Peptides against a protein of PDB entry 3J47. Designs and how they scored, part 52

Target 1, 121 residues: chain A of PDB entry 3J47
Amino acid sequence: IRLTNQLKSLKGLQSKLKDVVEYLDKVINKELPINHTILGKLQDVFNLLPNLGTPDDDEIDVENHDRINISNNLQKALTVKTNDELMVIYISNLVRSIIAFDDLIENKIQNKKIQEQRVKD
Target 2, 69 residues: chain B of PDB entry 3J47
Amino acid sequence: YEEKEESNLAATKSMVKIAEQYSKRIEEEKELTEEELKTRYVGRQDPKKHLSETADETLENNIVSVLTA

## One batch from the design tools (peptide; aimed at target 1 V45 L48, target 2 T12)

Design b2_p30_8_s1 (made by RFdiffusion4, then SolubleMPNN; its pose is not in this set)
Fold by OpenDDE base, seed 2:
Structure b2_p30_8_s1 (fold): chain B 121 residues (1-121), chain C 69 residues (1-69), chain A 30 residues (1-30)
Amino acid sequence: as target 1 above (121 residues)
Amino acid sequence: as target 2 above (69 residues)
Amino acid sequence: EEAEKQKALQEAAKRQEEASKLLRESLKLL
């Protein structure tokens, strides 16, 4: 469910970006008047987006390094932090799995011991 | 789209909370393992079961974290 | 902060190794 929602959000963003590009192309071709409000919102989005064209290393807030950012360059730095976080999560999952297996093994040992006692009685 | 965006924002906030609680979850997992070890020595099934349950809860939380990441 | 995360990761890995050893020992008793 969560992954599906994230994928849908990403698809929605991709579609919106495509619409923006198409709008910009129409403005460049003088087919549509420049909508300053749309451009302002786009500029705000681009300013919020890590610079895709010039990864200024300086704007990568360390906090954003962990976020799967929509932008590929921020996404690269974010990919590193995300990889570290994913590694931690992976190790934690492994630890949990090992603990769960230990419990299963112990339960099996106990069951075997109970069966052996029943056979001796 | 908006519902998913809100869900993603909630997921991101959850990740921050998971990061903060991660150390605590690891400790809880260790405590469970210690209780299992203690239960294995003491023969008290209840502490062992509790350890297993907490380990499972910790695992589930990590899986949710991975799915959110 | 990153160094602390790496340290936490190393500690988690160590715990996993210890748990895996215990599992192997328990498996030998089965």
Scores: peptide ipSAE 0.477, ipTM 0.863, DockQ to the pose 0.017; fails the geometry check
OpenDDE base, seeds 1, 3, 4, 5: peptide ipSAE 0.459, 0.475, 0.458, 0.471; ipTM 0.860, 0.861, 0.865, 0.860; seeds 1, 3, 4, 5 fail the geometry check

Design b2_p30_8_s2 (made by RFdiffusion4, then SolubleMPNN; its pose is not in this set)
Fold by OpenDDE base, seed 1:
Structure b2_p30_8_s2 (fold): chain B 121 residues (1-121), chain C 69 residues (1-69), chain A 30 residues (1-30)
Amino acid sequence: as target 1 above (121 residues)
Amino acid sequence: as target 2 above (69 residues)
Amino acid sequence: EEAAKKEALKEAAERQERAAKLQREILDLL
């Protein structure tokens, strides 16, 4: 049930992301006017989406400073926060995967022992 | 601007809460792993299964948290 | 507000460090 819900949520996210990409492409191609509301929501989504990339890409240009920088710093801080959250989620998923793998190994060991006992009988 | 700031603040607070919940789930997962290790020694199949189930639940909860974030 | 953001970032970093430690412990148990 939970995996199915996760898959559904992931599919929903993927669909939404695709729609966003299509929208952005249309905006880039000047087929659609820049919808400020959509851009604002997208910014909110990006602010909610931590950079999945390696933490080291420090260099994204500091310059666009003042009020936009508060929004961008808020967005960057939110992005950092979201990155942190995504990292925590990633680590948690990794930990769960490791635990599941450990259980699999143990099950394999048990199965092997059972098989060895059957061969001795 | 202020409404957006308030919304961002609320979102940030929500994220902090999610992070706390995540940390708690990680600890629960760790406890399950310890029980699994103990079960390997005791030869009791049930604790190991319970650990695996709790680890899976923790994983699922984290995935849901990621999807909700 | 900037101070609150900085504090939130610091708290997030501390949580990440804890998560990373937990991950290492799990890896060591494998």
Scores: peptide ipSAE 0.462, ipTM 0.845, DockQ to the pose 0.029
OpenDDE base, seeds 2, 3, 4, 5: peptide ipSAE 0.431, 0.464, 0.430, 0.438; ipTM 0.853, 0.855, 0.845, 0.849; seeds 2, 3, 4, 5 fail the geometry check

Design b2_p30_8_s3 (made by RFdiffusion4, then SolubleMPNN; its pose is not in this set)
Fold by OpenDDE base, seed 3:
Structure b2_p30_8_s3 (fold): chain B 121 residues (1-121), chain C 69 residues (1-69), chain A 30 residues (1-30)
Amino acid sequence: as target 1 above (121 residues)
Amino acid sequence: as target 2 above (69 residues)
Amino acid sequence: EEAEKQAALKEAAERQIEASKLLREILKEL
């Protein structure tokens, strides 16, 4: 579900970028007037999202490797930091699994003790 | 699109909280392990069950964090 | 250092929320 929603958002962004490119081409060809409101909002989005490349453009500026950015583009640039964070999450999941196994072992030991008591009675 | 955008916004807000909650979850996991150890020694089933349930909740929260990250 | 990383993550999340709002407004105008 979450991954599908992220893909849908990315597709929506891609479609919007395509519409902007088509609009810019029409303005260059003098077919349509410039929508200054849409252009201003797009500039604001570009200023807020450093290196919004298309997902297929491999040239992500590599400057800040040590900061996990929630942006998929910055995550690709920050692959090393993302891997470190993923390792920490993996270790935490492993520790939780060990605790769950310890509880299972203890439950089995208790069940065996209850059975041994029932055989002695 | 709107439902997905809302879900991504919720996920981003969750990521900010996950950093704070992660430290708390590690502490909760340690407390659960200590309660389980105490329950093994005291023979009281109720604290042991509560420890197991909190460990499971902590595990689920980590899985959700991995899926959000 | 980790606290500074968390603060930067929070700022990046706030920027992403604003960018998502702007994207929604542009989609309504199209």
Scores: peptide ipSAE 0.471, ipTM 0.836, DockQ to the pose 0.557
OpenDDE base, seeds 1, 2, 4, 5: peptide ipSAE 0.481, 0.495, 0.499, 0.477; ipTM 0.845, 0.853, 0.853, 0.844; seeds 1, 2, 4, 5 fail the geometry check

Design b2_p30_8_s4 (made by RFdiffusion4, then SolubleMPNN; its pose is not in this set)
Fold by OpenDDE base, seed 5:
Structure b2_p30_8_s4 (fold): chain B 121 residues (1-121), chain C 69 residues (1-69), chain A 30 residues (1-30)
Amino acid sequence: as target 1 above (121 residues)
Amino acid sequence: as target 2 above (69 residues)
Amino acid sequence: EEKAKEEALKEMAERQEEATKLLRDILKEL
């Protein structure tokens, strides 16, 4: 459910972005008047979006090494933090799987003992 | 869209709490494993079942954490 | 370090809420 909702929101954003691009193309072609309200809102969205568009600012501010989330140049440093978090989650899942497996083995041993008792009766 | 956004916001808030809960979950998982070991010796199904259930709950919480991350 | 991770997560949640609000406004104008 959660992932489906996130994907739906992302698809909605993608559709809107496409519609804005198509609108801008029509305005450039003088087919439609510029909707100043849409343009202003789009500009606000771009200002809120972490700067997606500048790949070239090499100044990796070295100081924020281990932290997840805020800006896209920060997003590379955030990728490291995200990887660390994912690693912790992975290890936790592995530990849970081992415990569940141990329980399964014990259940099998108990079932075998019950069957052996039934054969002796 | 709105319901999904609310869910994502709730997920983000939960991630803040996950860091604290994760340490606690690891400790709880270890305690359960000790109870399983004790139950193996005592031959009582009940403590073993309880340990298995808590291990499953811990696993489910990790899966939810992965889905949120 | 963990506290500042929590603060960063909160700021991201606030930015997401603002972005979604803007997205809703754009959808109403289309």
Scores: peptide ipSAE 0.489, ipTM 0.848, DockQ to the pose 0.509; fails the geometry check
OpenDDE base, seeds 1, 2, 3, 4: peptide ipSAE 0.488, 0.482, 0.483, 0.463; ipTM 0.848, 0.864, 0.843, 0.872; seeds 1, 2, 3, 4 fail the geometry check

